# Peptides against a protein of PDB entry 5HOI, part 44

Target 1, 351 residues: chain A of PDB entry 5HOI
Amino acid sequence: FRYMPFSPAGTPFGFTDRRYLTMNEVGYVSTVKNSEQYSITVSFFDVGRFREYHFEDLFGYDLCFLNEKGTLFGQSKTGQIQYRPHDSIHSNWTKIIPLQAGERITSVAATPVRVIVGTSLGYFRSFNQFGVPFAVEKTSPIVALTAQNYRVFSVHYSQFHGLSYSLSELGTSSKRYYKRECPLPMSLPNINSDMKKDANLDYYNFNPMGIKSLFFSSYGDPCIFGSDNTLLLLSKWRSPEESKWLPILDSNMEIWKMSGGKETTDIHVWPLALAYDTLNCILVKGKHIWPEFPLPLPSEMEIRMPVFVKSKLLEENKAILNKKNEIGADTEAEEGEEDKEIQIPVSMAAE

## One batch from the design tools (peptide; aimed at target 1 I255 M258 S259 K262)

Design b1_p19_1_s2 (made by RFdiffusion4, then SolubleMPNN; from b1_p19_1, 7 letters changed)
Fold by OpenDDE base, seed 2:
Structure b1_p19_1_s2 (fold): chain B 351 residues (1-351), chain A 19 residues (1-19)
Amino acid sequence: as target 1 above (351 residues)
Amino acid sequence: SKIEETRKKIAEWAAEEFA
């Protein structure tokens, strides 16, 4: 296992000279490799609210977090971080995070009021938006971070315990935990099953945890989207005993339904954010599970608890087809059973 | 709606994959 730099919805280079460092509901950050340098572009979905900007990166930033006020960059090996406000009124700042031998920055997060740096040794470093440090805490190794306002969702990895998560509030004087290194019920990528496609190996080498993204919902609930393409939401996190992970969307099941029951292999959901009851995402067509260039417009998918069992739906449709065939409608040709459009029950059609 | 556009886009792409 190797700790890799993680950014929300970041993409690998693959065979290209460009990738997305991060993307969310605000926009997307791209980097293009030009010889020994990188050109970074910060783009926005709301072009009326924000102006796109670019700069030359001499450091090779491999970590990024975008919010409504600025962009945080990080270099996983050198420990350099840079915060760039979107508004020219506020100055950019740069800082070096002290790293031990072999330590890496694994994730960074930024809100309008906090900057967070997590490392492969489990150093959790907190700053204000001006890069003034609050505290350094030692946790289990951090593999992913996201933040909203004062709240931080951190994912941890232990070789002995697997994935855990913390949910904390970074006040002015103290850190409060709502959850502290609790088990995260997310499946890790299965090397033996998922590696059948070379594109999955490339993504696994980029992101061994398979965390496509993590974010807070519009209601302030922690969300995570894993390699299984299931959106998990942490409900009732304010009540420790009532808190539970809800599988609020199986995106593979929703693609299967929307395709008319076809076993598609070339359609992928790339998560951006959860706004109310809708997943904001990029729909990807092709071999790679991540978006290429140019970035498609965001799509919306309604969240739905996976109540339907695909096998039962297939059996019910086979039983309906067999009954229609017994009623003596003419033997139109044995076109392969696989291409028959599955009648999705009307109760699954969005009104 | 954007949800309907999503459904349409998935249906179109799935039709192209099996054509």
Scores: peptide ipSAE 0.610, ipTM 0.958, DockQ to the pose 0.827
OpenDDE base, seeds 1, 3, 4, 5: peptide ipSAE 0.610, 0.606, 0.607, 0.602; ipTM 0.958, 0.957, 0.958, 0.955

Design b1_p19_1_s3 (made by RFdiffusion4, then SolubleMPNN; from b1_p19_1, 6 letters changed)
Fold by OpenDDE base, seed 3:
Structure b1_p19_1_s3 (fold): chain B 351 residues (1-351), chain A 19 residues (1-19)
Amino acid sequence: as target 1 above (351 residues)
Amino acid sequence: SKIEETRKKIAEWAKEEFS
């Protein structure tokens, strides 16, 4: 087994000189190899909100994370990271992460307030948005990271225990764990069954874990999309004993239904984000399971669990709170209300 | 809707694969 650099929805070069470093609901980052140099382009789906930009990459960045405020780049072997704000108001910064012999940066994540670096030796490094370090923690080897605001979803790999996950919150002074190295019920790619197609071997060599992407939903729930093309959502993560992974979308089954029951072999879902009750994705046609160039417009697939009930329950709870405030009931607004987990009715978890 | 556009696109492509 070899640790490879992971970025959310990143694509291999294959037989081309270009690939996507990362993509999500905000946009997509591409790199083109020009001799010994690379040209990186940061593109956006909302062209009215953001301006596309490009730069020359002399370092060969192989890690990337895109958010609404900037792009984090990393070089897995050298330990170099660069943060580039999308606006011209904030300055770019560069830092070298100290790596041991044979250590690699395996994943990077960035929010408007945090930068996270994970390594093949399980070093978890946290920074603010300006690259000021907070802490270094030793964990099991990190294979993937994503982050939203102060929350971090990390995937770990052990040769003895397989895949595990952590969910943590990065305060200013401390790291809180909601989940710490718990078993991740995701299947690894099967070399013997899936490698009959050369395209699957190329992808396996790029990403041996088969994690196509991981993200937080619009409701802040950790999501992962594996090689089995199933979207898993972590529900009830605030309650450690009640927390469970929900298979909220089998994209192969949805393609099968939408095709009229045909066993298609050339239609693929490439995950971007989960917004409410819809998976934002790229539909891919062809031999490769990943998007080629140019990137098509994002498509939407409905998930089986109506997350729309979370929005309605939030609106209903807000309407109840507003009515209580209008009635002049001095109910001390417990500051803890914003972080109340929406209870999904048990009936909807079984559909 | 974008969901219905997705359904239509998959149905069209699945016709092409088996034509």
Scores: peptide ipSAE 0.582, ipTM 0.952, DockQ to the pose 0.503
OpenDDE base, seeds 1, 2, 4, 5: peptide ipSAE 0.580, 0.577, 0.580, 0.575; ipTM 0.950, 0.949, 0.950, 0.948

Design b1_p19_1_s4 (made by RFdiffusion4, then SolubleMPNN; from b1_p19_1, 7 letters changed)
Fold by OpenDDE base, seed 4:
Structure b1_p19_1_s4 (fold): chain B 351 residues (1-351), chain A 19 residues (1-19)
Amino acid sequence: as target 1 above (351 residues)
Amino acid sequence: SKIEETRKKIKELAEEEFK
């Protein structure tokens, strides 16, 4: 296992000279490799609110986090971080995070009030938005971070214990834990079954945890989207005894349903954010499970618990078709090639 | 709705032959 730099919804280079460093509901950050340099572009979905900007990256930033106020960049090996406000009112700042031999920054997060750095040795470093340090804490190795306001959702990895998560609040004087290194019930990528496609191997080498993204919902609930394309939401996290992960969307099942039951193995959801009851995402067509260039416009998918088994729906639809054929044997209705859309019963949307 | 637009887009993408 190798600790890789993680950014929310970041994409690999693949066979190209360009990738997305991160993307979310605010926008997307791209980097293009130009010889020994990189050109970074920060783009926004609301073009009326924010102006796209670019800069030359001499450091090779491989970590990024975008929020409504600025972009945090990080270099996993050197420990350099840079915060760039979107406005011209606030200055950019740069800092070097001290790293031990072999230590890497594995994830960074930024809110309008906090900057967080997590490392492969489990150093959790917190700063304000101006790069003033608050604390350094030693945790289990950090593999992913996201933050909203003062809250931080961290994912940890141990070779012995697998994935865990923490949910914390970074006040002015102290860190509060709502959850501290609790088991994370997320499936890891299966190397043996899924790696038959070269595209999956490239993605696995980029992101061995298969965490496509993690974010807070609009309600402030931690969300994670794994390699199984299931959106997990941490419900009731304020009540330790009642807290549970809810599989609020099987995106593969949802794509299949929305297609009318067609084969959709080449259509992928790339998660951006959860706003209310809708997953904001990029729909991707192709061999690669990640968006290429240009970035498609975001799409919305309604969240719902995956209560349906594809096999049962197919059996029920076959049974309905067989009954229609048994009844229809007496009427010479012209066999127009009516596209056999699997009628998903509308009643399944309203409970 | 944006969900209906998503459904339309998924249908369109499902009809596109994989090149």
Scores: peptide ipSAE 0.509, ipTM 0.909, DockQ to the pose 0.640
OpenDDE base, seeds 1, 2, 3, 5: peptide ipSAE 0.503, 0.504, 0.506, 0.507; ipTM 0.907, 0.907, 0.908, 0.909; seed 1 fails the geometry check

Design b1_p19_2 (made by RFdiffusion4)
Pose (drawn by RFdiffusion4):
Structure b1_p19_2 (pose): chain A 322 residues (1-190, 198-318, 341-351), chain P 19 residues (1-19)
Amino acid sequence: FRYMPFSPAGTPFGFTDRRYLTMNEVGYVSTVKNSEQYSITVSFFDVGRFREYHFEDLFGYDLCFLNEKGTLFGQSKTGQIQYRPHDSIHSNWTKIIPLQAGERITSVAATPVRVIVGTSLGYFRSFNQFGVPFAVEKTSPIVALTAQNYRVFSVHYSQFHGLSYSLSELGTSSKRYYKRECPLPMSLPNDANLDYYNFNPMGIKSLFFSSYGDPCIFGSDNTLLLLSKWRSPEESKWLPILDSNMEIWKMSGGKETTDIHVWPLALAYDTLNCILVKGKHIWPEFPLPLPSEMEIRMPVFVKSKLLEENKEIQIPVSMAAE
Amino acid sequence: SKEEMEEFFEEVREELAEE
């Protein structure tokens, strides 16, 4: 099996010379093939706070993670990473991650206080926001990483357990695991979208902590999974809290559509900030549309019963209250 | 926004009614 470079909400090149590296509630990072180099553009949705800028990529970064304080870039092959703070007060720093034979950097993540690099051999290299290393750890092969403040949500893969996840906190003292390689019941992919699933074999469209600090993941099944009771290991449950396909179906008047898709950015309490993509492909294009907000709904709505009540989709009060 | 999303799906329903 070949591990692919993962970034939250990343898009493939397809038949174009540009794609999105990473995408969330802060903004979007795109890269354009420029003859032999690349042109990286860092954009923001709150235009008033941060200034959109661009720079020339002489290395071919294919890994990226965005937070409110800076942008982290990475190269899956050479192992070079660069952290660019949004403010000009703080300097950019660059490090090169040691990579063994065939070892690839599969995912990177950054917070205002931590920088995380994961490799295909299971190396977990952590730094502060300035590049000072804390500890090098060996874990299962990492396929996806996201972080918030001091906590890290990592997704692992092997040929035995399949997909597993670890939830840990990088404290000032030492590293503490909340959950260590527990089952991750995310649906795997089972065509026009072949380009995407070569770029992202797991179908992990994005993963992120919620605004209130709960781990979330958005697989190819277009269902938002939230980790509940992660503080008590014996009570951990993955809860499906939004069937985005059902919501598009309800807002489209019960019509089956093949051109409307959801691209996850982040979860804010009960609202999924996303990009509504219209077209044959399931990933967003250029220019990037304005973010949309989709309220989370428990998957308790049946299409057949909703069609009877309407004879937008009107929902029976008895069912809506449930 | 939520209002922009509702307007988008009103346009989608108008396009589907034309079919």

Design b1_p19_2_s1 (made by RFdiffusion4, then SolubleMPNN; from b1_p19_2, 10 letters changed; failed a check: too like the target's own chain)
Amino acid sequence: SKELLKEEFKKIQEELEKE

Design b1_p19_2_s2 (made by RFdiffusion4, then SolubleMPNN; from b1_p19_2, 12 letters changed)
Fold by OpenDDE base, seed 2:
Structure b1_p19_2_s2 (fold): chain B 351 residues (1-351), chain A 19 residues (1-19)
Amino acid sequence: as target 1 above (351 residues)
Amino acid sequence: SKESLKEEFKKIQEEYKKK
């Protein structure tokens, strides 16, 4: 197993000279490889609120986190981090995170009030927005981070225990845990089944955890979107005993419904954020499961708990087809069975 | 039921809106 740098909704280079370092509801950060250097562009969806900017990256930043106030960059191997406020009133700052031999920064997160650095050895480093350190904590190895205000959602990986998560609040005086290294009920990518397509292998090599993104909802709930394309939301996290992960959207099921029940293998959901009851996402069409250049416009997908199993709907439709064929036995019309749109019951389309 | 899960989810979201 290799710890790779993770950024929310970051994309691999693939066969290109460019990738997205991160994207969310605020915008997207791209990097283009120019010989030995990189050109980074910070772009925004709200072009009226923010101005796009670019800079030359001589360090090869492979970690990024975008928020409404600035962008945090990190270099996983060197331990360099840079915070760039979007507003010119605040200065950029750079810091080197001390790394042990073989240690990597695996994830970074930034809010308007906190900067967080997680490492492959499980060092959790917290800073204020000016790069002043608060604390260093030793946890299980960190593989992903996101943060909202003072809250941090961290994903951990142990070779012995698999995936776990923590939910913490970084006050001025102390760290509070709401959840501390609790089991995360997310499936890891299945190398044998899912890697049948070369495009999936490239993505797995970039992101071996299959975590496409993690974020806080508009209500401040931790969300994670894994390789199974299911959006999980942590419900009731304020009550440790009542807290549960809810599968609030099966994006594969929604794409399957949108296709009239046809198996589409060329449409992919790329998660950005959860706003109220809608997943803000990029609908990716193509060979790769990640967005390429130019970035498609964001789409909204209504959250719907997966109550129906695709297999049962297919069995019910097969049973309806078989009953129709038993009643219709007299008319020899050899019209090819393959293209019959599965009539999704009107009650599922109108809600 | 589908409705009970949607209602549970709506209640969860409303409980978070009120806090």
Scores: peptide ipSAE 0.016, ipTM 0.398, DockQ to the pose 0.021
OpenDDE base, seeds 1, 3, 4, 5: peptide ipSAE 0.015, 0.000, 0.000, 0.019; ipTM 0.399, 0.318, 0.333, 0.426; seed 5 fails the geometry check

Design b1_p19_2_s3 (made by RFdiffusion4, then SolubleMPNN; from b1_p19_2, 6 letters changed)
Fold by OpenDDE base, seed 2:
Structure b1_p19_2_s3 (fold): chain B 351 residues (1-351), chain A 19 residues (1-19)
Amino acid sequence: as target 1 above (351 residues)
Amino acid sequence: SKEELKEFFKEVQEELKKE
């Protein structure tokens, strides 16, 4: 296992000279490789509120977090971080995070009030928006971070315990835990089954956890979107005993419904944010499960808890077909149409 | 709203218990 730098909705280079370092509801950060340097562009969806800007990156930033006030960059190997406010009123700052031998920055997060750095050894470093340190805490190895205001959602990985998560609040005087290294019920990518396509292997090498993104909802609930394309929301996190992960969207099921019950293998959901009852996402069409260049316009997908399992509908349709074949013995039905459109029940098409 | 979303999740959990 190798700890890789994680950024929310970051994309690999693939066979290109460019990738997205991160994207969310605010915008997208791209990097283009130019010989030995990189050109970084910070772009925004609200072009009326924000002005796109670019700069030359001599450090090879491989970590990024975008918020409404600035962009945090990080270099996983050197420990360099840079915060760039979008507003020119505030100065950029740079800091080197001390790393041990073999330690990597695995994730960074920034809010208008906090900067967080997580490492492969489980060092959780907190700063204010000006890079003034608050604390260093030793946790289980951090693989992903997101933050909203004072809250931090961290994903941890242990070789012995698998995935866990923490939900904390970084006040001025102390860190409060709502959840501390609790089991995360997310499946890791299955190397043997899912890696049959080269594009999946490239993505796995970039992101071995399969976490496409993690964010806080507009209501401040932690969300995670894994390799299974299911959006999980942490419900009731204020009540430790009542807290549950809810599968609030099966994006594969939604794409299947949108296709009229056809198996589409070329349409992929790329998560940006959860706003109210809609997943803001990029609908990706192509060989890669991630958006390429140019970035498609964001789409909204209504969140629906999966009531119906596609596998049960497939089994029921197979059972209906088998019963029809037992009754109709005499017609040589040609073997060729494997692409039989599964009729979505009218109730599922009318909602 | 956050309340509507909680009610929706509650309804869906009650439906999932009837199956």
Scores: peptide ipSAE 0.000, ipTM 0.265, DockQ to the pose 0.028
OpenDDE base, seeds 1, 3, 4, 5: peptide ipSAE 0.005, 0.000, 0.000, 0.000; ipTM 0.315, 0.278, 0.266, 0.278; seed 1 fails the geometry check

Design b1_p19_2_s4 (made by RFdiffusion4, then SolubleMPNN; from b1_p19_2, 6 letters changed)
Fold by OpenDDE base, seed 1:
Structure b1_p19_2_s4 (fold): chain B 351 residues (1-351), chain A 19 residues (1-19)
Amino acid sequence: as target 1 above (351 residues)
Amino acid sequence: SKEDLKEFFEEVRKELEKE
């Protein structure tokens, strides 16, 4: 196995001089080879909120993470990282991550409050948004990272144990684990079946884990989209015993439905984000499973989750928490097991 | 089969409706 630099929804160069370093709901980052240099462009879907910008890359950044406040870049071999705020009020910063012989940065993630660097030796490095280090932890080899606010979803690989995941919260004083190197029930790319097409081999060489993207949902659940084109969501992750991976969308099935039940081999889903009940994605038409240039407009694909149950549960839990905070500490309110039958609206039972 | 996938999605939906 070869550790490759991973970025969410990143694409290979293929036979072209250009690729996407990353893309999500905020936008897309492209890089173009220009002789011995690269030109990087950070583009946004909301052109009214954000201004596109570009810069010359002399380092050959092969890692990227885009958020609403800035873009993190990394060079997997040299250990260089750069954070570029979208707003010019904040300065760019650059740092060298110390790497051991043969160590690579395999993934980077950034939120408005944290920067995370994962390596092929399993070094998990955390920083604030200004590049001030918090900690270095040794884990199993990291192959992918994403982050939302203070939470980090990490994917690990072991030759002996396969894929595992961690879910952690990076507080100010300590790292809390919700999940620590638990088995990840994601299928790896099958070289013998899937690699019959040269385009699939090119993608496998770029991304041998087949992880097209990973992100947090709008509700803060870890999501992963593998080579099987299934969207997995980690449910109940706050309860260690109840936490499970839910296959919330088979994108091949949805493409089949959209095609009127015809087998289509030329349409592919490229995942960007999960917002409420919709997968934000690029519908890719062609030989390659990844988007080419120019980037098509994002599409929404409805997930058949009872999102209303979760939104109501979150609102009710917020209302219960607010009531518990308004009622001072003295009432031992009997936790009456009011089995509030969440009345599922009859309209959702009929589809 | 496509039927097995429908049943699987219906099971997933039922598991999600219990959350």
Scores: peptide ipSAE 0.013, ipTM 0.413, DockQ to the pose 0.029
OpenDDE base, seeds 2, 3, 4, 5: peptide ipSAE 0.000, 0.000, 0.000, 0.000; ipTM 0.362, 0.334, 0.283, 0.329; seed 4 fails the geometry check

Design b1_p19_3 (made by RFdiffusion4)
Pose (drawn by RFdiffusion4):
Structure b1_p19_3 (pose): chain A 322 residues (1-190, 198-318, 341-351), chain P 19 residues (1-19)
Amino acid sequence: FRYMPFSPAGTPFGFTDRRYLTMNEVGYVSTVKNSEQYSITVSFFDVGRFREYHFEDLFGYDLCFLNEKGTLFGQSKTGQIQYRPHDSIHSNWTKIIPLQAGERITSVAATPVRVIVGTSLGYFRSFNQFGVPFAVEKTSPIVALTAQNYRVFSVHYSQFHGLSYSLSELGTSSKRYYKRECPLPMSLPNDANLDYYNFNPMGIKSLFFSSYGDPCIFGSDNTLLLLSKWRSPEESKWLPILDSNMEIWKMSGGKETTDIHVWPLALAYDTLNCILVKGKHIWPEFPLPLPSEMEIRMPVFVKSKLLEENKEIQIPVSMAAE
Amino acid sequence: SVEERRKETREKIREMAEE
């Protein structure tokens, strides 16, 4: 099996010279093939706070993670990473991650206080926001990483367990695991979208902490999974809280559409900030549309019953209250 | 404000489906 470089909400090149590296509620990072180099553009949705800028990529960064304080870049092959703070007060710093034979950097993540690099051999290298290393850890092969403040949500893969996840906190003292390689019941992919699933074999469209600090993941099944009761290991449950396919179906008047797709950015309490993509492909294009907001709904709506009541989709009060 | 954004999203999905 070949591990692929993962970034939250990243898009493939397809038949173009440009794609999105990473995408969330803060903004979007795109890269354009420029003859022999790349042109990286860092954009923001709150235009008032941060200024959109661009720079020339002489290394070919294919890994990226964006937070409110800076942008982290990474190269899956050479192992070079660069953290660019949004403000000009703080300097950029660059490090090169040691990689063994065939070892690839599979995912990177950054917070205002932590920088995380994961490799295909299971190396977990953590730094502060300035590049000072804390500890090097060996874990299962990492395929996806996201972080919030001091906490890290890592997704692992092997030939035995399949997909597993770890939830840990990088405290000032030492590292503490909340959950260590527990089952991750995300649906795996089972065509026009072939380009995407070669770029992202797991189908993990994005994963992120919620605005209130709960781990979330958005697989190829277009269902938002939220980790409930992660503080008590014996009570941990993955809860499906939004069937985005059902919502597009309800808002489209019960019509099956093959051209409307959801691209996850982040979860804010009960609202999924996303990009509504219109077209044959399931990933967003250029220019990037304005973010949309989809309220989470428990998957308790049956299509056949909703069609009877309407004879937008009107929902029976008795069912809506449930 | 959140309810207005949700409403605009629902209208946008409906207009896209009519295309």

Design b1_p19_3_s1 (made by RFdiffusion4, then SolubleMPNN; from b1_p19_3, 9 letters changed)
Fold by OpenDDE base, seed 2:
Structure b1_p19_3_s1 (fold): chain B 351 residues (1-351), chain A 19 residues (1-19)
Amino acid sequence: as target 1 above (351 residues)
Amino acid sequence: SRRERIERTRERIAELAQE
């Protein structure tokens, strides 16, 4: 296993010279390889609120976090980080994070008030928005970070314990834990079953944890979207004993429903954010599970607890088809093998 | 509206499923 740099909804280069460093509800950050340098573009979905900007990256930033006030960049190997406010009123700042031999920055997060750096050795470094350090804490190895305001959602990995998560609040004087290295019930990518397609292997090499994204909902709940394409939301996190992960969306099931029950193995959901009860996402068509260039317009998908199992619906439809064939055995009509659209009951479409 | 955005997503998935 290798710790790889993680950014929310970041994409690999694949066979191209360009990739998304990160994307969320605010926008998307792309990088293009140009010989020995990179050109970074920070683009926004609300073009009326923000102006797109670009710069030359001589460092090869492989970590990124975008918020409403600025973009944090990081270089996983060198430990260099840069914060670039979107507004020209505030100055850019650069800092080198001290790394031990073999240590990597694995994730970075930034809010308008905090900057967080996580490492492969579990160093959790917190800063204000101006790069002034608050603290350094040693945790389990950090594989992913996101933050909203003062709150941080961190994902940890141990070879012995698997995935865990922490939920913390970074006040001015102290870090408060709501959850501290609790088990994360997310499935890791299955190398043997899922890697039959080269595109999945490329993505696994880029992101071995299979965490497509993590974010806070508009209500401030931690969300994670794994390789299983299920959106998990941490509910009741303020009550440690009542806190639970809810599978609030099976995106594969929703694609299957919205396609009329067709086998759509080449349509993928790429998560951006959870706004209220809608997943903001990019719909991706093709072999790659990640968006290519140009970026498609964001789509909204309603969150729904998976009540129905696809297998039961398929069994029920087979049972209905078998009953129709038993009743229809007397009429010789040669009508062709038209792809019988699985009639999804109208009741699931009307709410 | 929210409903129109969800319906647009359904339409887009249906389009992508026909390609």
Scores: peptide ipSAE 0.389, ipTM 0.913, DockQ to the pose 0.753
OpenDDE base, seeds 1, 3, 4, 5: peptide ipSAE 0.385, 0.386, 0.387, 0.388; ipTM 0.913, 0.912, 0.913, 0.913

